# Peptides against a protein of PDB entry 3EFO: the designs that were tried, part 1

All scores and structures are predictions.

Target 1, 262 residues: chain A of PDB entry 3EFO
Amino acid sequence: SQLADLYKSCETDALINFFAKSAFKAVLHQPLKVIREILVNQTAHMLACYRKNCASPSAASQLILPDSMKVLPVYMNCLLKNCVLLSRPEISTDERAYQRQLVMTMGVADSQLFFYPQLLPIHTLDVKSTMLPAAVRCSESRLSEEGIFLLANGLHMFLWLGVSSPPELIQGIFNVPSFAHINTDMTLLPEVGNPYSQQLRMIMGIIQQKRPYSMKLTIVKQREQPEMVFRQFLVEDKGLYGGSSYVDFLCCVHKEICQLLN
Structure headers, positions and changes below count from the first letter of each chain, unless a header shows other numbers.
Peptide ipSAE was made for these designs. It is ipSAE averaged over its two directions, with the distance scale d0 held at 1.0 Angstrom where the peptide's residues are scored. Compare it between designs on one protein only; published cut-offs may not apply.
A fold fails the geometry check if it doesn't show the stated peptide or something in it is severely misdrawn.

## One batch from the design tools (peptide)

Design b1_p8_1 (made by RFdiffusion4)
Fold by OpenDDE base, seed 1:
Structure b1_p8_1 (fold): chain B 262 residues (1-262), chain A 8 residues (1-8)
Amino acid sequence: as target 1 above (262 residues)
Amino acid sequence: SVPEVVYE
């Protein structure tokens, strides 16, 4: 059907970019609560329409997503959790204004990375491979105390180290004997020169490539205070300032779809 | 409850 073809051809990343800019424009004229409700409503309506007109028969307990929109809910939740759309006193007006302006000028690729960061398990690197490690979901549940992860959102870059990170990798990256010896005040990795270090630097370079902003590197140790900042970029988790987890958002969207169709 | 997500 015509409608089915429309969903198949949907470019979710472009749609999210549009919704973000539309919402961030609307904040100047509408209450934040209304804007958030509209975004959820639009999400639910699109998916309800699909379920009604395009989807195969399914149980009411199931949330049906067209393949082209498989990441729509997670991105929408990230948008809803952005500081521009949150009514929290902890978020300064300057921060809201800054991020609003940033997103208003972002292209599709930039906004995609901004709302959903890349999280790479670099402890799994094969120094003999030219392939980048596969990104994992941005959630604490995907981290490992034995692991080392690189996170990037186009503006910030974090190197997160688990408390049980392999000493050999720490030596390879930082040229220090242990986790305790890592200096988290540095914003640049040392030129160690071994294959692992070089590959990590290559990966960081690839991530930085074609990005409009130079990403500042922050080294984060697990269980240290600065890790709290890093955790804010684990966008599928519950937000610090009242934002829902991805799972909670799925429940919300599903509920609204059911209300629309029943 | 958390719905089962189905991709088509």
Scores: peptide ipSAE 0.586, ipTM 0.957, DockQ to the pose 0.918
Fold by OpenDDE base, seed 3:
Structure b1_p8_1 (fold): chain B 262 residues (1-262), chain A 8 residues (1-8)
Amino acid sequence: as target 1 above (262 residues)
Amino acid sequence: SVPEVVYE
C-alpha cells in the first residue's frame, strides 16, 4: 500500500531534525508544556497510524515500530529532555538560547549526533584494527567500572574512566601509573606514542571529522564531581531535571497509542 | 508496565 511504502521510506533522522527545529521555533510563541504535548502526540499518532493501517496483528501489550522508525522514540525523548524544552528554573535563559540557536542551524547528521551521542567502549580497542568500536547505548547500565568510554555529541567529547580501569590502559593513554594519577584538568591527551594511544587519537580524529565545531575533550573519573556533567549525556537514563528515561517514555507512548486506537 | 517492543 501507499501508506506502507511511506513508512518504509521514512528518514527518521530527517524527521527528528524537522521536529527539533519546529519545536525550537515554537518556543518563541507557545508554552513549553504545549510544545512537549504536541511532540508526544505527534509521535503517538504516527505510530498509531502504523499500527492501525500497516502493522501485523499484535497483542495490546506490544509496541509496534516500523523498522525505519526504530530510533524515533529514543530521539524524540532526547528532544523532549533538551534544556530548551524543559521548564526548570535551574536552566538559565542563556543556556536555552544557546542550544536553541545551535540546533536551528544543524543539519540532519549534526542534530542526530547532538541528540544521541556516540558512546564508545575504548577499553575494547583492537590496536590492529582501523575500525571504530561499536557504540553502546547511552545509559549508565552500559558503563563498566573496569571500562574506559569515549562520548561525543558533536559539541563535547568526554573520556570516562571507571574506578577500576586497567592500569596498563591508563599507562597507555596518560603515561601515569594509576587512576589516581590522572589529571582531569587536562583537555588534551598526551602523545604517548604506543599503539593504543595512537589508535585512540585516531578514533578521536575520526569523530571530529566533518563536525562543524571543535569538540573540547573532558577527562572524567568515575565517582568524581565532573561525572555528573557526563551523565547528563547518558540520554536513555532519567534526566536530572525530571526528564523521562527511555523506558518510561516508551511506556508513555504506548499508553497514548492505545488510547488513540481503543 | 513496559511494553514489548517489536520491530517490523
Scores: peptide ipSAE 0.588, ipTM 0.957, DockQ to the pose 0.919
Fold by OpenDDE base, seed 4:
Parts: structure tokens; C-alpha cells; sequence
Structure b1_p8_1 (fold): chain B 262 residues (1-262), chain A 8 residues (1-8)
């Protein structure tokens, strides 16, 4: 059917870009609450339509997603949790306006990265490989106290270090003997010159390539105050300013789909 | 409860 083909060919990243721009445009004329509701409703309606017309028979307790839209919910939640759509006094008008304008001019690839950052476990780097490490889900549950992670969203780059990060890696990256010796005020990695450092720098370079903005590097130590900022980019977790976790959002969407179909 | 997500 035409619908089946439509869902099959759906480019979720483009769809998210569209929703983002539409929502961010609507911010000028509609209440944020309404915009958020519309986004959730649209998500639910799309998936309900799929469930009704295209999906295989399944239990009502299941949330059925076409493969092409497997990441739609998580991205939609990320969109909903963006500061532009959050009604919080802690978010300055300038910041909201800034991010709104940024997204309004973003291409599909840029917006994809912006809403869902890359979180790379660089502690597992193979110095002999030119391949980027496989990204992990942006959630605290995917972090390791023994790990070192690089997060990038096209605007910001964070190097997160667990409290139990391997000293050898710390020395390899920072040329210091321990976690405690890392200076988090630096915005550039030192030129240590070992293979691991070089590989990390290469990865950072690759991530920076073809991005419209230069990403400032922020070094974050686990359990230090600045980590809170980093945690905001773990978009699958519950947001600081009231945004839902991905799991909660799935529940919400599922319930709404059920309401639409039952 | 969290629904089971099924991909098709």
C-alpha cells in the first residue's frame, strides 16, 4: 500500500528536522505547551496509523515501530526536551533565541547530531584502527566510572572522565599521573604525542569535520560540579528541567496510541 | 509499565 511504502521509505532524521523547524517556528505564535502537545500527538498519530494500517498483528502492550522510524520516539523526546520548547525560567530568552535560530538553519545531519549527541567510549580505542568507536546510547547507564567518553552534538564537545579512569589513559591523554591531576579548565588536549593521544585527536578532528560550528572542548570529571552540564546531554535520561526520559516518553506515546486506536 | 518496543 501507499502507506506501507511511505513508512518504509521514511527518513526519520529529515522528519525530525522538519518537526523541529516547524515547532521552533510555532514558538513565536503558540504556547509552548500546545507545541509540545502537538508534537506528541503527531508522533502518536503517525505510529497509530502505522499500527492500524501497516503493522503486523501484535499485542496491545507492544509499541510497534516501523524500522525506518525506530529512532523517531527518542529524537522526538530530544526535541521536546530542547530548551526552546521548555517552559522554564532558568532558560534565558537569549539562549532560547540562540538555539532556535541555530536549529532553524540546520540541515538534516546537523540537527540529527544536535538533538542526539554522539557518545563515544574512547577508553576502548584501538590505536591501530581508523574507525570511530561505536557510539553508545546517551544515558548515564551507559557510562562507566572506569571509562572515558567523548560527547559531541555539533556545538559542544565534552570529554568525560570516570572517577576510576585508567591512569594509563589519563597519562596518555593529559600527561598527568592521575585523575586528580587533570585540569578541567583546559579547552585543548595537550600534545602528548603517543599513539592513543594521536588517535583521540584524530577522532576529535573527524567529528569536527564538516560541522558548521567549531566545537569547544570541555573536560569533565565525574562527580564534579561541571558534570551536571554534561549530564544534560545524556538525552535519554530525565531532563534537568522537567523533560522526560526516553523510557517515560515511550510510555507516554504508547498510551496515546492506545487511546487513538481503542 | 514500559511497553515492549517492536521494530518491523
Amino acid sequence: as target 1 above (262 residues)
Amino acid sequence: SVPEVVYE
Scores: peptide ipSAE 0.588, ipTM 0.957, DockQ to the pose 0.929
Fold by OpenDDE base, seed 2:
Structure b1_p8_1 (fold): chain B 262 residues (1-262), chain A 8 residues (1-8)
Amino acid sequence: as target 1 above (262 residues)
Amino acid sequence: SVPEVVYE
């Protein structure tokens, strides 16, 4: 059907970009609460329409997503959790204005990365491979105390180190003997020159490539205060300022879809 | 409850 074809051809990343810009434009004239509600409603309506007209019969307990929109909910939640759409006093007006302007000028690829960062388990790097490590979901549950992760959202780059990260990797990356010796004030990795260091730098370079902004590197040690900032980019987790986890958002969307269809 | 997500 025509409608089925429409969903199959849907470019979710472009849709998110559109929703983001629309919402961020709307903040000038509409209450934030209303904007958030509209975004949720739009999400629910699109998915309800699919379920009603395109999807195979399914149980009410199921949330049916067309494959093209498999990441729609998570990105929408990320959008909803963006500081521009949050009215918490802890978020400065300047920060809202800044991010609003950023997003308003972002292309599809930029906004995709911005709303949902890449989180790479670099502790699994194969120095002989030309392939980047597979990204993991942006959730604390995907981190490991034994791991080292690189997170990037097009504006910021974080190198997160678990408290039990391998000393050999620490040595390879930082040329220091232990986790405790890592200086988190540095914004550049040392040029150690070993294959692992070179591979990591290459990965960082690839991530930085074709991004409109130079990403500042922040080195984050697990359980240190700066990790709080890092955790804010674990977008599938609960937001610090009232945003829902991805799971909670799925529940919310599902409920609204059911309400629309029942 | 968390719905079962199904992709089609």
Scores: peptide ipSAE 0.584, ipTM 0.956, DockQ to the pose 0.912

Design b1_p8_1_s1 (made by RFdiffusion4, then SolubleMPNN; from b1_p8_1, 3 letters changed)
Fold by OpenDDE base, seed 1:
Structure b1_p8_1_s1 (fold): chain B 262 residues (1-262), chain A 8 residues (1-8)
Amino acid sequence: as target 1 above (262 residues)
Amino acid sequence: SQPEILYE
């Protein structure tokens, strides 16, 4: 069917870019609550249409996502949780204006990375490989106290270190004997010169490539105060300012789909 | 309730 073909050809990243720009334009003349409702409705309607016209038979308890839209809900939730669409006193007008303008000028690839960061397990690096490590889901549940993770969203870069991260890796990256000796005020990694350090630098370079902005590096130690800022980029978790977790959002979308179809 | 996600 024509609808089936449409869903197969759907480019979720382009769609998210469109929704983001549309919503961020709408904030100038519509209440935030209405905008958020529209975004949720759009998500639900698209998925409801798929379920009605394209999907295989399934139980009502299931949420069916076409492969082309497998990441649509998570991106939509990230959009909904963006400061531009939140009415919280903790968020300054300047910050809203800044991020609004940024997104309004972003291409598809940039907005994709902006809304859903890359989170890479650096502690698993194979120094004999030139391949980037596979990204993990942006959630605290994917972090480990023994791990070291690199997060990037096109604007910021974080190197997160677990409290039990391997001393040998710490030595390899920072040339210091222990976790406690790491200086979190530094914005550049030292040129230690060992294979692991060089590979990490290469990875950081690759991530920075073809990005319009230079990402400042922030080193974050687990359980220190700056980690709170880092956790705001774990977009699948519950937001600090009232945003839902990805799981909660899926429940919300599923409920609305059921309401539309039943 | 949390739905089961089915990918197609």
Scores: peptide ipSAE 0.489, ipTM 0.942, DockQ to the pose 0.923
Fold by OpenDDE base, seed 5:
Structure b1_p8_1_s1 (fold): chain B 262 residues (1-262), chain A 8 residues (1-8)
Amino acid sequence: as target 1 above (262 residues)
Amino acid sequence: SQPEILYE
């Protein structure tokens, strides 16, 4: 069918880019609440239309996503949780203005990474492998106290270390004997020279090379104050300033779809 | 309620 073909050809990343720029333009003329409502409504309408006209029969308790829009909800939630669309007083006008301008100039690939960061389990690196580690979902639930994770969103890069990170890896990366000895004020990793360090640097380089902006590296220790900043990039979790978790957003979208169809 | 997500 015409609609089925339309959904199959949908490019979610382009759609998110469009929605982001549209919303960020609208903030100049419309209340944030209205903009957020429109975005949710549009999301619900698209998915409701799919369910009504294209989807296979399913239970009402199920949320059906076409494959082309598999990540639409998560990205939409990330967009909704962006500081530009939040009215919280804790978010400075300058920050909103800054991010607004950034996104307005972003291409599709840039905005995709910006809204949903890469989170890589660095502690799982195989120094003999040329493969990059598979990204994990941006949620605290995917972190491990024993793990080391690299997060990048095209603008910022974080190296997060669990409190129980392997001393061997710490030594390999930082050339220090323990977690406690890691200097979080550094913005560059030392050139230790071992295969693990080299591979990590390579990965960081690859990530950086694909992005138009130089990403500053921030070293983050679990349970230290700067981790709070890092956690804001775990976009599937609840936001500090009232943003919903991905799960909560899915519930919201599902509810809206049901309301549209029933 | 939390929906079950199905991909098609």
Scores: peptide ipSAE 0.487, ipTM 0.941, DockQ to the pose 0.915
Fold by OpenDDE base, seed 4:
Structure b1_p8_1_s1 (fold): chain B 262 residues (1-262), chain A 8 residues (1-8)
Amino acid sequence: as target 1 above (262 residues)
Amino acid sequence: SQPEILYE
C-alpha cells in the first residue's frame, strides 16, 4: 500500500528537522505547553496509524515501530527537551532565541547531530585505524569511570574523563601523570605528538569537518561541577529541567497510541 | 512500565 511505502521510505532525520522548525516557529505564537502536546500527539498519531494500518499483529503492551522510524521517539524526546521548548526560568531568553535561530537554519544533518549528539568512546581507539569509534547511546549508563568519551553536537565538543580513566591515556592526551593533574580550563588539547594523541586530534578534526560552526572543546572531569553541563547532553537521560528520559517518553507515547486506538 | 518495543 501507499501508506506502507510511506513508512518504509520515511526519513526520520528529515522529519525531526521539520518538526523542530515547525515547533520553533510556533513558539512565537503558541504556548510551549501546547507545542509540546502537539509534538507528542503527532508522534503518537503517526505511530498509531502505522499500528492500525501497516504493523503486524501484536500485543497491546508492545510498542511497534517501523524500522525507518526506530529513532523517531528518541529524537522527538530530544526536541521536546530542547531549551527552546522548555518553560523554565533558568533558561534565558537569549539562549532560547539563539538556539531557536540556529535550528531554524539547520539542515537535516545538522539538526540530527544537534538534537542527538555523538558520544564516542575514545578510550577504545585503535591507533592503527582511521575509523571513528562506534558511537554509544547518549546516556550515563553508557559511560564508564574507566573511560574517556568525546561528545559533539555540532556546536559543542566535550571530552569527558572518568575518575578512573587510564593514566596512560591521560598521559597520552594531556601529557600529565594522572587524572588530578588535568587542567579543565584548557580548550585545546596539547600537542603531545604520540599516536594516540594524533588520532584523537584527527577524530576531532573529522567531527569538526563540514560543520558550520567551530565547536569549542570543553574538558570535563567526572564528578566535578562542570560535568553537569556535559550531562545535559546525555539526552536519553532525564533532563535537568524536567525533560523525560527516553524510557519515560516511550511509555508516554505508548500510552497515547493505545488511547488513540481504543 | 516500559513497553516492549518491536521493530518492523
Scores: peptide ipSAE 0.484, ipTM 0.940, DockQ to the pose 0.908
Fold by OpenDDE base, seed 2:
Formats: structure tokens, C-alpha cells, sequence
Structure b1_p8_1_s1 (fold): chain B 262 residues (1-262), chain A 8 residues (1-8)
């Protein structure tokens, strides 16, 4: 069917870019609550239409996504959790304005990375491999106290270190003997010169490559205050300022789809 | 509860 073909050809990243720009434009003329409701509604309607017209029969307890939209909900939730669409006094008007303008000028690839960061387990790096480590889902559940993770969203770069991260890796990266010796005020990694350090720098370079903005590096130690900022980029978790976790959002979307079809 | 997600 024509609809089936449409869903098959859907480019979710482009759709999210469109929704983001549309929503961020609407902020100037519509209440935030309404905008959020529209976004959720649009998501539900698209998926409801798929379920009604294209999807295989399934139980009511199931949420069916076309493969092309497998990441639609998670990105939509990220959009909804963006400071531009949140009405909280803790978020300054300037910050909202800044991010709004940024997104309004972002291409599809930029917005994709912006809304859903790359989270790389760099503690698993194979110095003999030129391949980047596979990204993990942006959730605290994917972190480990023994791990070291690099997070990047095109604007910010974080190097997160678990409290039990291997001293050998710490030494390899920072040329210090232990976790406690790491200076989190630094914005640049030292040029230690060993293969691991070089590979990490290479990865960082690759991530920075073709990005319109130079990403500032922030070193984050687990359980220190700056980690709170880092955790806000774990977009699948519950947001600090009223945003839902991805799981909660899925439930919300599913419920709305059911309401539309039932 | 989280719905079961099916990808098609």
C-alpha cells in the first residue's frame, strides 16, 4: 500500500528535525504546554495510523513501530525534554533563547546528535583497532563505576569517569596515578603519548570533525557535583525539570495510541 | 507497565 511505502521510506531524523524547528518556532506564539501536547499527539497519531493501516495484528499491550521509526519515540522524548520546551524557573530565558536559535539552524545530522548524544565506552577501547567503540544508550543504567565514557552532543563533550575506573587507564589518559588526582578543571587532555591516549584523542577528533561548533571538554568524576550536569545528557533517564524517562514516555505514547484506536 | 515494543 501507499501508506506502507510511506512509513518504510520515512526518515525519522529528518522528521525530528522538522518537529524541533516547528516546535521551537511555535514557542514564540503558543503556550509551551500546548506545544508539548501537539508533539505527543503528532507522535501518537503517526503511530496509530501505522497500527491501523499497516501494522500486523498485535495485542493491545504491544507498541508497534515501523522500523524506520524505531527511534522516533526516544528522539521525541528528547525534544520534549529540551529546555526550550520546559517552563521551569530554573531555566533562564537566555538559555532557552540560545538553544532555540541553535536548533533552528541545525541540519538533520546536527539535530540528531544534539537531541540524542553519543555515549561511548572508551574503557573498552582496543588500541589495535581503528574502529570507534559502539555507542551505548544514554542512560545511567549503561554506565559502570569501573568505566570511562565519552559523551558528545555536538555542543558539549564530557569525559565521565567512574569512581572505580582502572588506574591504568587513568594514568594512560591523564598521566596521574589515581582517580583522586584527576583535575576536573582541565578542558584539554594531556598529550601523554601512549597508544591509549592517542586513540582517545583520535576518537575525540573524529567526533569533533564536521561539527559546526567546537565542543568544550568537561571532565566529570562520578559522584562529584559536575556529574549532575552530565546526567542531564542521559536523555533516556528521567529529566531533572519534569521530563519523562524514555520508558515513561513509551507508556504515554502507547496509551494515547490506544485511545485513538479504541 | 512498559509496553512490549515490536519493530516491523
Amino acid sequence: as target 1 above (262 residues)
Amino acid sequence: SQPEILYE
Scores: peptide ipSAE 0.482, ipTM 0.940, DockQ to the pose 0.899

Design b1_p8_1_s2 (made by RFdiffusion4, then SolubleMPNN; from b1_p8_1, 5 letters changed)
Fold by OpenDDE base, seed 3:
Structure b1_p8_1_s2 (fold): chain B 262 residues (1-262), chain A 8 residues (1-8)
Amino acid sequence: as target 1 above (262 residues)
Amino acid sequence: EQPEILIE
């Protein structure tokens, strides 16, 4: 059917870009509460339509997503949790304006990365491989105290170090003997020259490639104060300013779909 | 409470 073909060919990244720009334009003349409700409603309606007209029969307890939209909910939640759409006094007007303008000028690929960062397990690097490590979901649950992770969203780059990260990797990256010796005030990695350091630098270069903005590097130690900033980019977790976790959002969307269909 | 997600 035409409708089935439509869902099959759907470009979710383009939709997210559209919704983001539409919402960020709407903030100029509509209440934030209304905008958020519209976004949730639109998400639910699209998925309800699929369930009604295209999806295989399923139990009411199931949330059915076409493959083309498997990441739609998580990106929509990220959009909803963006500071531009949150009514919190802790968020300055300047910050809202800044991020609004950034997104309004972003292409599809840029906005996708912006809303859902890459989180790469650097501690798993194969120094002989030319491939990037597979990204993990942006959640604290995917971090490890023994791990080292690189996060990038097109604007910021973070190197997160677990408290028990391997000393040999620390030595390889920073040329210091231990976690405690790492200086988190630095914004550039030293050129140590070993294969691991070179591979990491190569990966960082690839991530930076074709991005419109130069990403500043922030080194973050687990359990130190700057980690709080880093954790804001773990977008599947509960937001600092009241935004829902991805799991909670899925429940919300599912509930609304059921209401639409019942 | 979390729904089972099915990808088609």
Scores: peptide ipSAE 0.502, ipTM 0.944, DockQ to the pose 0.907
Fold by OpenDDE base, seed 5:
Structure b1_p8_1_s2 (fold): chain B 262 residues (1-262), chain A 8 residues (1-8)
Amino acid sequence: as target 1 above (262 residues)
Amino acid sequence: EQPEILIE
């Protein structure tokens, strides 16, 4: 059917870009609450329409997503959790204005990365391989105390170190003997020169490529205060300022879909 | 309460 074909051809990344810009424009003349409701409503309506007209029969307890929109909810949640759309007093007007302007000028690829960062387990790097490590979901549950992760969203880059990160990797990256010796004030990795260090630098370079902004590197130690900032980029988790986890958002969307169809 | 996600 025409409708089925429409869903199959849907480009979620473009849709998110559109929704983001539309919402961020609306901020100037509509209450944030209304904007958020509209976004959720639009999401629910799109998926409800799919369920009604295109989806295979399924239990009411299931949330059915067309493949083309399999990441729509997670990205939509990220959009909803962006500081521009949050009404928390802890978020400065300047920050809202800044991010609003940034997104308003972002292309599809830029906004995709911005809303859902890359989180790479670099502790799994094989210096003999030219392949980049597969990204993991942006959630604390995917981190490990023994791991080292690189996070990038096109604007910021974080190197997160677990408290039990392998000393060998710490030595390889920072040329220091232990986790405790790592200086988190640095914004550049030292030129250690070993294959692991070089590979990490290469990966960072690849991530930086074709991005409109130079991403500043922040070294983050687990359980130190700056980690709190890092955790805000774990977008599938609950937000510091009242944003929902991805799971909670799925529940919300599912509930609204059910309400529309029942 | 959490729905099962089905991707088609």
Scores: peptide ipSAE 0.502, ipTM 0.944, DockQ to the pose 0.914
Fold by OpenDDE base, seed 4:
Structure b1_p8_1_s2 (fold): chain B 262 residues (1-262), chain A 8 residues (1-8)
Amino acid sequence: as target 1 above (262 residues)
Amino acid sequence: EQPEILIE
């Protein structure tokens, strides 16, 4: 059917880009609460339609997603959790305006990365490989105290270090003997010159490639105050400013779908 | 409770 074909051909990243721009445009004319409700409603309607018309028979307790939209909920939640759509006094009007304008001009690839950052386990690097390490889900549950992670969203880049990150890696990256010696005020990695350092720099370069903005590097130590900023980019977790976790959002969407179909 | 996700 045409409908089935539509779902199969759906490009979620493009859809999110569209929703983002539409929502961010609507901010000028509609209350944030209404915009958020519309986004959730649209998500639920799309998925309800799929369940009704295209999906295989399944239990009502299941949330059915077409493969093309398997990441729609998580991206939608990320959109909903963006500062532009959050009604919090802690977020300045300037910041909202800035991010709104940024997204309004973003292409599909840019917005995809912006809403759902790349989180790369740097501690697992193979110095002989030119490939980027496989990204992990943006959640605290995917971090390791023994690990080092690079996060990038097209605008910011963070190097997160676990409290128990390997001293040899710390030495390799920063040329210091321990975690405690890392200077988090630096915005550039030293050129240590070893293969690991070189590969990390290469990876950072690759991530920076073809991005419209130069990403500033922020070095973050686990359990230090600046980590809070980093944690905000773990978009699958519960947001600091009232945003839902991915799990909670899934429940919300599922509930609304059920309501639509009942 | 998180629903079971089915990807098709």
Scores: peptide ipSAE 0.504, ipTM 0.945, DockQ to the pose 0.901
Fold by OpenDDE base, seed 2:
Structure b1_p8_1_s2 (fold): chain B 262 residues (1-262), chain A 8 residues (1-8)
Amino acid sequence: as target 1 above (262 residues)
Amino acid sequence: EQPEILIE
């Protein structure tokens, strides 16, 4: 059917870009609560339409997504959790304005990365491989105390180190003997020159490539204060300022779809 | 509580 074809051809990243810009424009003349509701409604309606007209028969307990929209909910939740759409006193007007303007000028690829960061397990690097490590989901559950992770969203880059991260990797990256010796005030990695360091730098370069903004590197030690900032980029987790986890959002969307169809 | 996600 034409409708089925439409869903198959859907580009979720472009859709999110559109929704983001639309919402961020709307903040100038509509209440934030209304905007958020509209976004959720739009999400639910699109998926409800699919379920009604295109999807295979399924149990009520199932949330059916076309493949093209498999990441729609998570991105939508990220959008909803963006400071521009949150009305919290902890968020400055300047920050909202800044991010609003940023997103308003972002292309599809930029906004995709912005809303859902890359989180790479650096501790798994194969120095003999030219391939980037596979990104993991942006959730604390995917971190490990033994791991080292690189997070990037096109604007910020974080190197997160678990408290039990391998000393040999720390030595390889920072040329220091232990986790405790890492200086988190640095914004550049030292030129250690070993294959692992070179590989990491290459990865960072690839991530930075073709991004409109130079990403500042922040070194983050697990359980230190700056980690709290880092954790805000774990977008599938519950937000600090009232944003839902991805799981919670899925439930919300599912509920609304059911309400629309039943 | 989380719905089962089915991707088609």
Scores: peptide ipSAE 0.502, ipTM 0.943, DockQ to the pose 0.879

